# Ledger of designs, part 72: peptides against a protein of PDB entry 4Z5W

Target 1, 305 residues: chain A of PDB entry 4Z5W
Amino acid sequence: IPDVFLELNKLWYFSAQSNLFNGEMPRSLSNSRSISLLSLRNNTLSGQIYLNCSAMTNLTSLDLASNSFSGSIPSNLPNCLRLKTINFAKIKFIAQIPESFKNFQSLTSLSFSNSSIQNISSALEILQHCQNLKTLVLTLNFQKEELPSVPSLQFKNLKVLIIASCQLRGTVPQWLSNSPSLQLLDLSWNQLSGTIPPWLGSLNSLFYLDLSNNTFIGEIPHSLTSLQSLVSKENAVEEPSPDFPFFKKKNTNAGGLQYNQPSSFPPMIDLSYNSLNGSIWPEFGDLRQLHVLNLKNNNLSGNIP

## One batch from the design tools (peptide; made by RFdiffusion4, then SolubleMPNN)

Design b2_p14_8_s4 (from b2_p14_8, 4 letters changed)
Fold by OpenDDE base, seed 2:
Structure b2_p14_8_s4 (fold): chain B 305 residues (1-305), chain A 14 residues (1-14)
Amino acid sequence: as target 1 above (305 residues)
Amino acid sequence: GTRPVLPTNLIFTS
């Protein structure tokens, strides 16, 4: 990418995703005063990520995912006072989330999917201070760590939480009950244990629940048959989706289908590949908005309603 | 040409 962005003093949106750009980010780009949306996703860019936040005062969206960047996570990003969305997926940092992210009040959407992030306890402890955080994607990190259940953790405005394929131990954390706006929860492909907590059914906005491929035991909570978002067509206020796409996969090797919005996902309860027992509640028939109910590969018994 | 879009922000299913 040429170092000409000083001349482009009116450039508001720069998208050069899915090209073959290599080398480092141009210094003039890292100092652009005009750019609001920057996407360089799916290139071969390298070096340390550096943004001059004092210069980049209009930066609202940053997508650098799927590049060959190295080094530390830029600790100065909270100084980009308008920066809302960050996609750092598939950048191999081998790092913890910087402590400075406690001050990241502009942050609404963050992805570190498959970025070799370590220490989930520290990550969640830091990110809970981001009062505007609505979307958090941490898939393919924290390998074999324990999902913290610390009651003090609180994500009040969280709508999308995806922490899949981490081999995480522990239980469904009680602190998620403090996220009443949660719409999408994916904790699939972990080693989570215990029972599925009944309070999940109190999350009135939850329309997509994936707890598949874990070690959950006990009965399916009857409260899941009362998920309000699946009973009635609530006009889901189309909140502004993250400026980065999601990709739904059956496994790590499968091709992913791109979804631009969480609302594009079919309403789903997936509890497959666990050790759940008991009956399928006939009251699942009350979930008139439910598109997918996946209960396969459990120890369920009785009649199919 | 453009490279294929690689899945980066992953949601899994069974």
Scores: peptide ipSAE 0.182, ipTM 0.798, DockQ to the pose 0.867
Fold by OpenDDE base, seed 3:
Structure b2_p14_8_s4 (fold): chain B 305 residues (1-305), chain A 14 residues (1-14)
Amino acid sequence: as target 1 above (305 residues)
Amino acid sequence: GTRPVLPTNLIFTS
């Protein structure tokens, strides 16, 4: 990418994703005063990520995903006072989240999907201080760690939590009950155990629940049949979605289906591939907004209602 | 049914 961004003093949006750009980020781009949205996703950019936050006073969205960047997660990003959305997916950091992210009050959406992030306990302890954090994607990190159940953890404004395919141990953490605005929870493809907690049914905005491919036991909580978002059409105020798209991989060899907004996911309860027992509650018939109910490969018995 | 060999239906960003 040429180092010409100093001359582009009115540049608000730079989108150069899915090209063949290599080398480092231009210094003029890292010092741009005008840029608000920067996407360099899916290139071959390398070196360390450095942004001059004192210069980049308009930066609101950063997508550097699927590049060959190296080094540490930039600890100075909290100094970008307007920075809301960060996509660092598929950047191999091999690092912990910086302690400085405790001060990241502008942060609303963060993805480290498949970024070799380590220490989930530290990550969640840090990120809980981000009071405006609504979307957190941590898929394919923290391999074989324990999902912390520390009751002091609090994500008050969290709407989307995705921590899939981390081989995480532990239980569904009680601290999630402190996230009453949670709309999407994906903890699939872990090694989570215990029972599915009844308080999940109190999350009135929860329309997408994936607990599939774990080691959950016991009965399906009857409270899941009373999830308000699935009983009635809530006028979900479309809050501004993250500037980065989500992908759902259906098949091993196919690219993921793109979902531009969390609201584009079909309403779903997936409890498949666990060790759940008991009956299928007939009151699942009350979930008039539910598109997908997946209970396959459990120890359920009785009649299908 | 056989459990998929690789994780499927995962939500991620890229």
Scores: peptide ipSAE 0.436, ipTM 0.879, DockQ to the pose 0.084
Fold by OpenDDE base, seed 4:
Structure b2_p14_8_s4 (fold): chain B 305 residues (1-305), chain A 14 residues (1-14)
Amino acid sequence: as target 1 above (305 residues)
Amino acid sequence: GTRPVLPTNLIFTS
């Protein structure tokens, strides 16, 4: 990428994703005063990620995903006072979330999917201070760590939480009950155990629940049959989606289906590939908005209602 | 040519 962004003093949106760009980000780009949306995902860019937040005062969205960047997560990003959306998926940091992210009040959407992030306890402890955080994607990190159950963790405004394929141990953490606006929860492909907690059914905005491929036991909580978002069409005002796509895969080797926004996901309850027992509640018939009910590969018995 | 879109921000199905 040429170092010509100083001359482009009116450039608002730079989208150069899915090309063959290599080398480092040009210095003029890292100092652009005009750029609001920067997308360089799916290239071969390298070096340390550095942004001059004092210069980049208009930066609102940063997508650097699927590049060959190295080094630390840039700790100065909270100084980019308008930066809302960060997509750092598939950048191999081998790092923890910087402590400075406690001060990241502008942050609304963050993805570190498959970025070799370590220490989920520290990550969640830090990110809970991001009061405007609505979308958090941490899939394919924290391998074999324990999902913290610390009751003090609070993500008050969280709408989308995706922490899939981490081989996480532990239980469904009660601190998620402090996220009453949660719409999408994916904790699939972990080693989570215990029972599915009944309080999940109290998350009135939850329309997409994936707990598949875990080690959950016991009965399906009857409270899941009363998920309000699945009973009735809530006139949920579509809030601004993050500027990064989501990808749904059947397995690690398959191609992913792209979803541009969380609302593009079908209303779903996936509890498949667990050790759940008991019956299928006939009251699942009350979930008139439900598109996908996946209960396969469990120990369920009785009649299909 | 342009590279295919690499999957990011993945969720999985069973």
Scores: peptide ipSAE 0.034, ipTM 0.656, DockQ to the pose 0.895
Fold by OpenDDE base, seed 5:
Structure b2_p14_8_s4 (fold): chain B 305 residues (1-305), chain A 14 residues (1-14)
Amino acid sequence: as target 1 above (305 residues)
Amino acid sequence: GTRPVLPTNLIFTS
């Protein structure tokens, strides 16, 4: 990428994703006063990620995903006072989240999907201080760690939480009950155990629940048949989505399907591949907005309603 | 059905 961004003093949006760019980010780009949205996703960029936050006063969105950056997660990012969305997926940091992220008040959406992030306890302890954090994607990190159940953890404004395929141990954490605005929860492909807690049915905005491929036991909580978001359409608030898309890989042979907004996911309850027992509640028939109910590969019995 | 060897239905970004 040429070092010419000083001349582009009115450049608001720069998207150069899915090219063959290599080398480091140009110094003039890291000092751009005009850029609001920056996407360099899916290139071969390298070196240390550095942004001059004192200069980049208009930066609101940063997508550097799928690059060959090295070194630490930039600890100065909280100084970018307007920075809301960060996609650092598939950057192999082999690091913990910086302590400075406790001060990241502008942050609304963060993805470290498949970025070799370590220490989930520290990560969640830090990120709970981000009062505006609504979307958190941590898929394919924290391998074989324990999902913390510390009741003091609070994500008051959290709407999307995805911590899939981490081989996490533990139970469904009670601190999620402190997130009443939660719309999408994915804890699939872990080693989570215990029962599915009834308080999940009190999350009135929850339209997408994936607990598949764990070791859950006991009955399906009857409270899941009363999820208000799945009974009626009335509360579909169109909220500002992250500036980065989501992907869902449906099978081993397919690429990920792109979803531009969390609301584009079909309303779903997936409890498949667990050790759940008991009956299917007839009251699942009340969930008129439910598109997908997946209960396969459990120990369920009785009549199908 | 058989459990897939690799994770499926995963949500990610990139």
Scores: peptide ipSAE 0.429, ipTM 0.811, DockQ to the pose 0.083

## One batch from the design tools (peptide; made by RFdiffusion4, then SolubleMPNN)

Design b2_p15_1_s1 (from b2_p15_1, 6 letters changed)
Fold by OpenDDE base, seed 2:
Structure b2_p15_1_s1 (fold): chain B 305 residues (1-305), chain A 15 residues (1-15)
Amino acid sequence: as target 1 above (305 residues)
Amino acid sequence: MVIPPTVPIKPTNLV
């Protein structure tokens, strides 16, 4: 990418995603006063990520995902006072979340999917201070760590939580009950155990639940049949979606289906590939908005209602 | 209840 962004003093949107760009991010780009949205996703960019937050006063969205960046997570990003959305998926940091992210009050959406992030306890302890955080994606990190159950953890404004394919141990953490605006929860492909907690059914905005490929036991909580978002079309307030797309792989070999918004996900309960027992509740019939109920590969018994 | 043929869904945001 050429180092010409000093001349582009009116450039507010720069999207150069899915090209063959290599080398470092140009210094003039890291100092751009005009850029609000920056996407360089899916290139071969390298070097250290550096942004001059004192210069980049208009930066609201940063997508650097799927690049060959190295080194540390930029600890100065909280100084970008308008920065809301960060996509650092598939950047191999081999790092913890910087402590400076406690001060990241502008942050609304964060993805570190497959970024070699370590220490989930520290990550969640830090990120809970991000009062405006609505979307958190931490998939393919924290390998074999324990999902913290610390009751003091609080994500008040969290709408989307995705921590899949981490081989995480522990249980469904009770601190998620402090997230009443939660719409999408994916904890699939972990080593989570215990029972599915009944308080999940009190999350009235929860329309997408994936707990598949875990070691959950016991009955399906009857309270899941009363999920209000699945009973009625509540006006899903079209909140500003993250500027980064979500990808759902249907198959191992299929490309990910891109979803531009969390609301574009089909209403779903996936509890497949667990050790759940008991019956299928007839009251799942009340979930008129439910598109996908997946209960396969469990120990369920009785009649199919 | 229509149980659609549930394809094994990989984790959301497997970018």
Scores: peptide ipSAE 0.023, ipTM 0.642, DockQ to the pose 0.092
Fold by OpenDDE base, seed 3:
Structure b2_p15_1_s1 (fold): chain B 305 residues (1-305), chain A 15 residues (1-15)
Amino acid sequence: as target 1 above (305 residues)
Amino acid sequence: MVIPPTVPIKPTNLV
């Protein structure tokens, strides 16, 4: 990418995603006063990620995902006072989330999917201070760590939580009950155990629940038949989606379905590939907005309603 | 209950 962004003093949107760009990010780009949205996703860019937040006063969205960047997560990003969305998916940092992210009050959406992030306890302890955080994606990190169950963790404005394919141990954490605006929860492909907690059915905005491919036991909580977002359409709050798409893979080798917005996900309960027992509640018939109920590969018995 | 055809939904990965 040429170092010409100083001359482009009116450039507010720069998207160069899915090209063959290599080398470092141009210094003029890292100092751009005009750029609000920057996407360099899916290139071969390298070196250290550096952004001059004192210069980049208009930066609201940063997508650097699927590049060959190296080194540390930029600890100065909280100084980008308008920065709302960050996609660092598939950048192999081999790092913890910086302590400075406690001060990241502009942050609304964060992805570190498949970024070799370590220490989930520290990550969640830091990110809970991001009061405006609505979307958090931490899939393919934290290998074999324990999902912290510390009741003091608070994500008050969290709408989308995706922590899939981490081999995480532990239980469904009670601190998620402090997130009443939660719309999408994906904890699939972990080693989570215990029972599915009944308080999940009190999450009135939860329209997408994936707990598949875990070690959950006991009955399906009857409270899941009362998920208000799946009973009626009235609670579909059209909120600003992250500037990065979501991808749903049907197989490890299959192309993912792209979802541009969390609201584009089909309303779903997936509890498949667990050790759940008991009956299927007839009251799942009340979930008129439910598109997918997946209960396969459990120990369920009785009649199908 | 008519269960609509279950699309096996694997983990949501952001790319």
Scores: peptide ipSAE 0.020, ipTM 0.628, DockQ to the pose 0.084; fails the geometry check
Fold by OpenDDE base, seed 1:
Structure b2_p15_1_s1 (fold): chain B 305 residues (1-305), chain A 15 residues (1-15)
Amino acid sequence: as target 1 above (305 residues)
Amino acid sequence: MVIPPTVPIKPTNLV
């Protein structure tokens, strides 16, 4: 990428994703005063990620995902006072979340999916201080760590939480009950154990629940039949989605389906590939907005309603 | 009732 962005003093949006760009990010780009939206996703960019936050005063969205960047997560990003959306998926940092992210009050959407992030306890302890954080994606990190159950953890404004394919141990953490605006929860493909907690059915905005491929035991909580977002459309607050797309694969060999917004996901309860027992509640019939109920590969018994 | 197979939501580029 050429170092000409100082002359482009009116450039508001720069999108150059899915090209063959290599080398470092130009210094003039990392000092741009005009850029609000920057996407360089899916290139071969390298070197250390550096942004001059004192210069980049209009930066609101940053997508650097799927590049060959090296070194540390930029600890100065909280100084980008308008920066709301960050996509750092598929950048191999081999790092913890910087302590400076406690001060990241502008942050609304964050992805580190498949970025070799370590220490989930520290990551959640830091990110709970981001008062505007609505979307958090941490899939394919924290390999074989324990999902913290610390009751003091609080994500008041969280709408989307995805921590899948981490081989995480532990239980569904009680601190998630402090996220009443939660719309999408994916904890699939972990080693989570215990029972599915009844308080999940109190999350009135929860339309997508994936707890599949874990070691959950006991009965399906009857409270899941009363998920208000799946009973009626009245509570579907469409909020601004993150500027980065989501991908759902059907299997390891399938192409992923791209979803541009969390609201584009089919309303779903997936509890498949667990050790759940007891009956399927007939009251799942009250979930008139539910598109997908997946209960396969469990120990369920009785009649199918 | 349609049971699609689920794979974790990844904000990952399909390369």
Scores: peptide ipSAE 0.020, ipTM 0.649, DockQ to the pose 0.088
Fold by OpenDDE base, seed 5:
Structure b2_p15_1_s1 (fold): chain B 305 residues (1-305), chain A 15 residues (1-15)
Amino acid sequence: as target 1 above (305 residues)
Amino acid sequence: MVIPPTVPIKPTNLV
């Protein structure tokens, strides 16, 4: 990428996604006063990620995902006072979340999906201080760690939580009950155990639940038949989506479907590939907004209502 | 329309 961004003093949107750009980010780009949205996703960019936050006073969105960047996660990003959205998916950091992210008050959406992030306990302890954090994606990190259940963890404004394919141990963490605005939860493809907690049915905004491919036991909580977002349409809060897309694969070998907004996900309960027992509750018939109920590969019995 | 079982949501580019 050429070092000409000093002359482009009116440039507010720069998208150079899905090209063959190599080398480092040009110094003039890292010092741009005008750029609000920067996307360099899906290139071969390398070197250390550096942004001069004192110069980049208009930066609101940063997408550097699927590049060959190296080194540490930039600890100075919280100094970018307008930066809301960060996509660092598929960047191999081999690092922990920086302690400086405790001060990241502008942050609303963060993805580190498949970025070799380590220490889930430290990551959640840091990120709980981001009071405006609504979307958190940590899929394909923390391999074989334990999902912390510390009740003091608080994500008050969290709407989307995705921590899938981590081989995480533990249970569904009680601290998620402190997230009443939660709309989408994906904890699929872990080694989570115990029972599915009844308090999940109290998450009145929860329209998408994926607990598939775990080791859950016991009955399906009857409280899941009372999920208000699946009974009525009234809670479809059209909030600003993150500037990065989500991808949903149909199977491990399939191409992902792109979803530009969390609201584009079908209303779903997926409890498949567990060790759940008991009956299917007839009151699942009350979930008039439910598009997908997946209970396959369990130990369920009785009549299908 | 039953959408087949989904693997984890990944905000990652499909290469």
Scores: peptide ipSAE 0.022, ipTM 0.678, DockQ to the pose 0.092

Design b2_p15_1_s2 (from b2_p15_1, 7 letters changed)
Fold by OpenDDE base, seed 3:
Structure b2_p15_1_s2 (fold): chain B 305 residues (1-305), chain A 15 residues (1-15)
Amino acid sequence: as target 1 above (305 residues)
Amino acid sequence: MVIPPTQPVKPTNLV
């Protein structure tokens, strides 16, 4: 990428995703006063991520995902006072989340999916201080760690939580009950155990629940038949989506489906590939907005309602 | 078929 961004003093949006750009980010780009949205996703960019937050006063969105950047997570990003969205998916940091992220009050959407992030306890303890955090994607990190169940953790504005494919141990954490605005929960492909907690059915905005491929036991909580977002359409709050799209692969080898916003996901309960027992509640028939109920590969019995 | 977890979209390189 050429070092010409000093001359581009009116450039508000720069998208150069899905190209063949290599080398480092140009210094003029890291000092751009005009850029609000920066996307360099899916290139071969390398070196250290450095942004001059004192210069980049208009930066609101940063997508550097799927690049060959090295070194530490840039600890100065909280100084970018307007920065809302960060996508660092598939950048191999081999690091913990910086302590400075406690001060990241502008942050609304964060992805570290498949970024070799370590220490989930520290990550959640830090990120709970981000009071405006609505979307958190931590998939493919924290390998074989324990999902912390510390009741003091508080994500008050959390709408989307995705921590899949981490081989995480533990239970569904009680601190998620402090997130009444939660719309999408994906904890699939972990080693989570215990029962599915009944308080999940009190999350009136929850329309997408993926607990598949865990070790959950006991009955399906009857409270899941009363998920208000799946009973009626009235609670579909169109909020500003993260500037990064979501992807659900159907197969390991298939192109997955792109979802530009969380609201584009089909309303779903996926409890498949667990050790759940008991019956399927007839009251799942009340979930008129439910598109997918996946209960396969459990120990369920009785009649199909 | 095991449905993989929700992730940020990789841009498919449409080659």
Scores: peptide ipSAE 0.024, ipTM 0.674, DockQ to the pose 0.071
Fold by OpenDDE base, seed 4:
Structure b2_p15_1_s2 (fold): chain B 305 residues (1-305), chain A 15 residues (1-15)
Amino acid sequence: as target 1 above (305 residues)
Amino acid sequence: MVIPPTQPVKPTNLV
């Protein structure tokens, strides 16, 4: 990428995703006063990520995902006072979340999916201070760590939480009950154990629940039949989505389905590939908005209602 | 068939 962004004093949107760009980010780009949205996703850019937040006063969205960047997570990003959306998916940091992210009040959407992030306890302890954080994606990190259950953890404004494929141990953490605006929860492909907690059914905005591929035991909580977002349409508040797309692969060999918004996900309960027992509650028939009920590969018995 | 987790991915151009 040429170092000409100093001359581009009106450039508001720069999208150069899915190209063959290599080398470092141009210094003029890291100092752009005009750029609001920067997407360099899906290139071969390298070096350390550096942004001059004192210069980049208009930066609202940053998508650097899926590049060959190295080094630490830029600790100065909280100084980018308008920066809302960060996609650092598939950047191999081999790092912890910076302590400075406690002060990241502009942050609304964060993805570190498959970024070799370590220490989930520290990450969640830091990120809980991001009062405007609505979307958090931490999939494919924290390998074999324990999902902290610390009751003091609070993500008050969280709408989307995706921490899949981490091989995380522990239980569904009680601190998630402090996220009443939660719409999408994916904890799939972990080693989570215990019972599915009944308080999940109190998350009135929860329309997408993926607990598949864990080690959950016991009965399906009857309270899941009362998920208000799956009973009635009335609560589908389309709030501003992250500027980064989500992808759900149907198969390991298939292309990921792109979902541009969390609202584009089908209303779903996926409890498949657990050790759940008991019957299917007839009251699942009350979930008139449910598109996908996946209970396969469990120990369920009785009649199908 | 096991459905992989949701993540922000590159558009894999499955070209």
Scores: peptide ipSAE 0.024, ipTM 0.687, DockQ to the pose 0.084
Fold by OpenDDE base, seed 2:
Structure b2_p15_1_s2 (fold): chain B 305 residues (1-305), chain A 15 residues (1-15)
Amino acid sequence: as target 1 above (305 residues)
Amino acid sequence: MVIPPTQPVKPTNLV
């Protein structure tokens, strides 16, 4: 990428995603006063990520995902006072979340999916201070760590939480009950155990639940049949989606289906590949908005209602 | 290889 962004004093949007760009980010780009949205996703960019937050006063969205960047997570990003969305998926940091992120009040959406992030306890302890955080994607990190159950953890404005494929131990954490606006929860492909907690059914905005491929035991909580977002078409408030797309793989060999918004996900309960027992509640018939109920590969018994 | 159902991935160019 050429170092010409000083001349582009009116450039507010730069999208150069899915090209063959190599080398470092241009210094003029890291100092752009005009740029609001920057996407360099899916290139071969390298070096350390550096942004001059004192210069980049208009920066609202940053997508650097799927590049060959190295070094530390930039600890100065909280100084980018308008920065809302960060996509650092598939950048191999081998790092913890910087402690400075506790001050990241502009942050609304964060992805570190498959970024070799370590220490989930520290990550959640830091990120709970991000009062505007609505979307958090931490998939393919924290390998074999324990999902913290500390009741003091609080994500008041959290709408999307995805922490899949971490081999995480522990239980469904009680602190998620402090997130009443939660719409999408994916904790699939972990080593989570215990029972599925009944308070999940009190999350009235929860329309997508994936707890598949864990070690959950006991009955399906009857309270899941009362998930209000799945009973009625509440107007899913079209909240400003993250500026990064989500990808759902239906199969290991399939390309990821792109979802531009969390609301584009089909309403789903996936509890498959657990050790759940008991019956299927007939009141699942009340979930008129439910598109996918996946209960396969459990120890369920009785009649199918 | 466990492919998590929901994550930011490179768009596989569906060529």
Scores: peptide ipSAE 0.024, ipTM 0.682, DockQ to the pose 0.077
Fold by OpenDDE base, seed 1:
Structure b2_p15_1_s2 (fold): chain B 305 residues (1-305), chain A 15 residues (1-15)
Amino acid sequence: as target 1 above (305 residues)
Amino acid sequence: MVIPPTQPVKPTNLV
């Protein structure tokens, strides 16, 4: 990419995603005063990520995902006082979340999916201080770690939490009950155990629940039949619209389906591939907004209602 | 399982 962004003093939006750009990010781009939205996703860009936050005073969205960047996560990003959305998916950092992210009050949407992030306990302890954080995606990190159950963890404004395919141990953490605005929860493809907690049914905005491919035991909590967002449309909470899409893989070999926003996900309860027992509650029939109920590959018994 | 965007790598045009 040429180093000509000083002359582009009115450049507000720059999207150069899905090209063949290589080398480093140009210094003039890292110092752009005008740029609000930067997307360089899906290139072969390399070197260390550096942004001059004192210069980049208009930066609101940053998408660098699927590049060959190396080195540390840039600890100075919290100094970009307007930066709301960060997509660092598929950048191999081999790092922990920087402690400086405790101060990241502008942050609303963060993805580190498949970025070799380590120490989930530290990551969640840091990111809970991001009071405006609505979307958090940490899929394909933290391999074989334990999902922290620390009751003091608080994500009050969290609407989307995705921590899939981490081989995480532990249980569904009680601290998630402190996220009453949660709309989408994906903890699938882990080694989570214990029972599915009844308080999940109190999350009145939860329309998408994926707990599939874990080691959950016991009965399906009856409170899931009373998920208000799946009973009626009246509680349509304003959706988080991160500037990055989502992808759902149906199987390991399928192409991912792209979803541009959380609302594009079908209302779903997926509890498949667990060790759940007991009956299917007839009151699942009250979930008139539910598009997908997946209970396959469990130990469920009784009548199908 | 929701995976955030892995845009398909454009097939490198085999030039």
Scores: peptide ipSAE 0.073, ipTM 0.695, DockQ to the pose 0.079

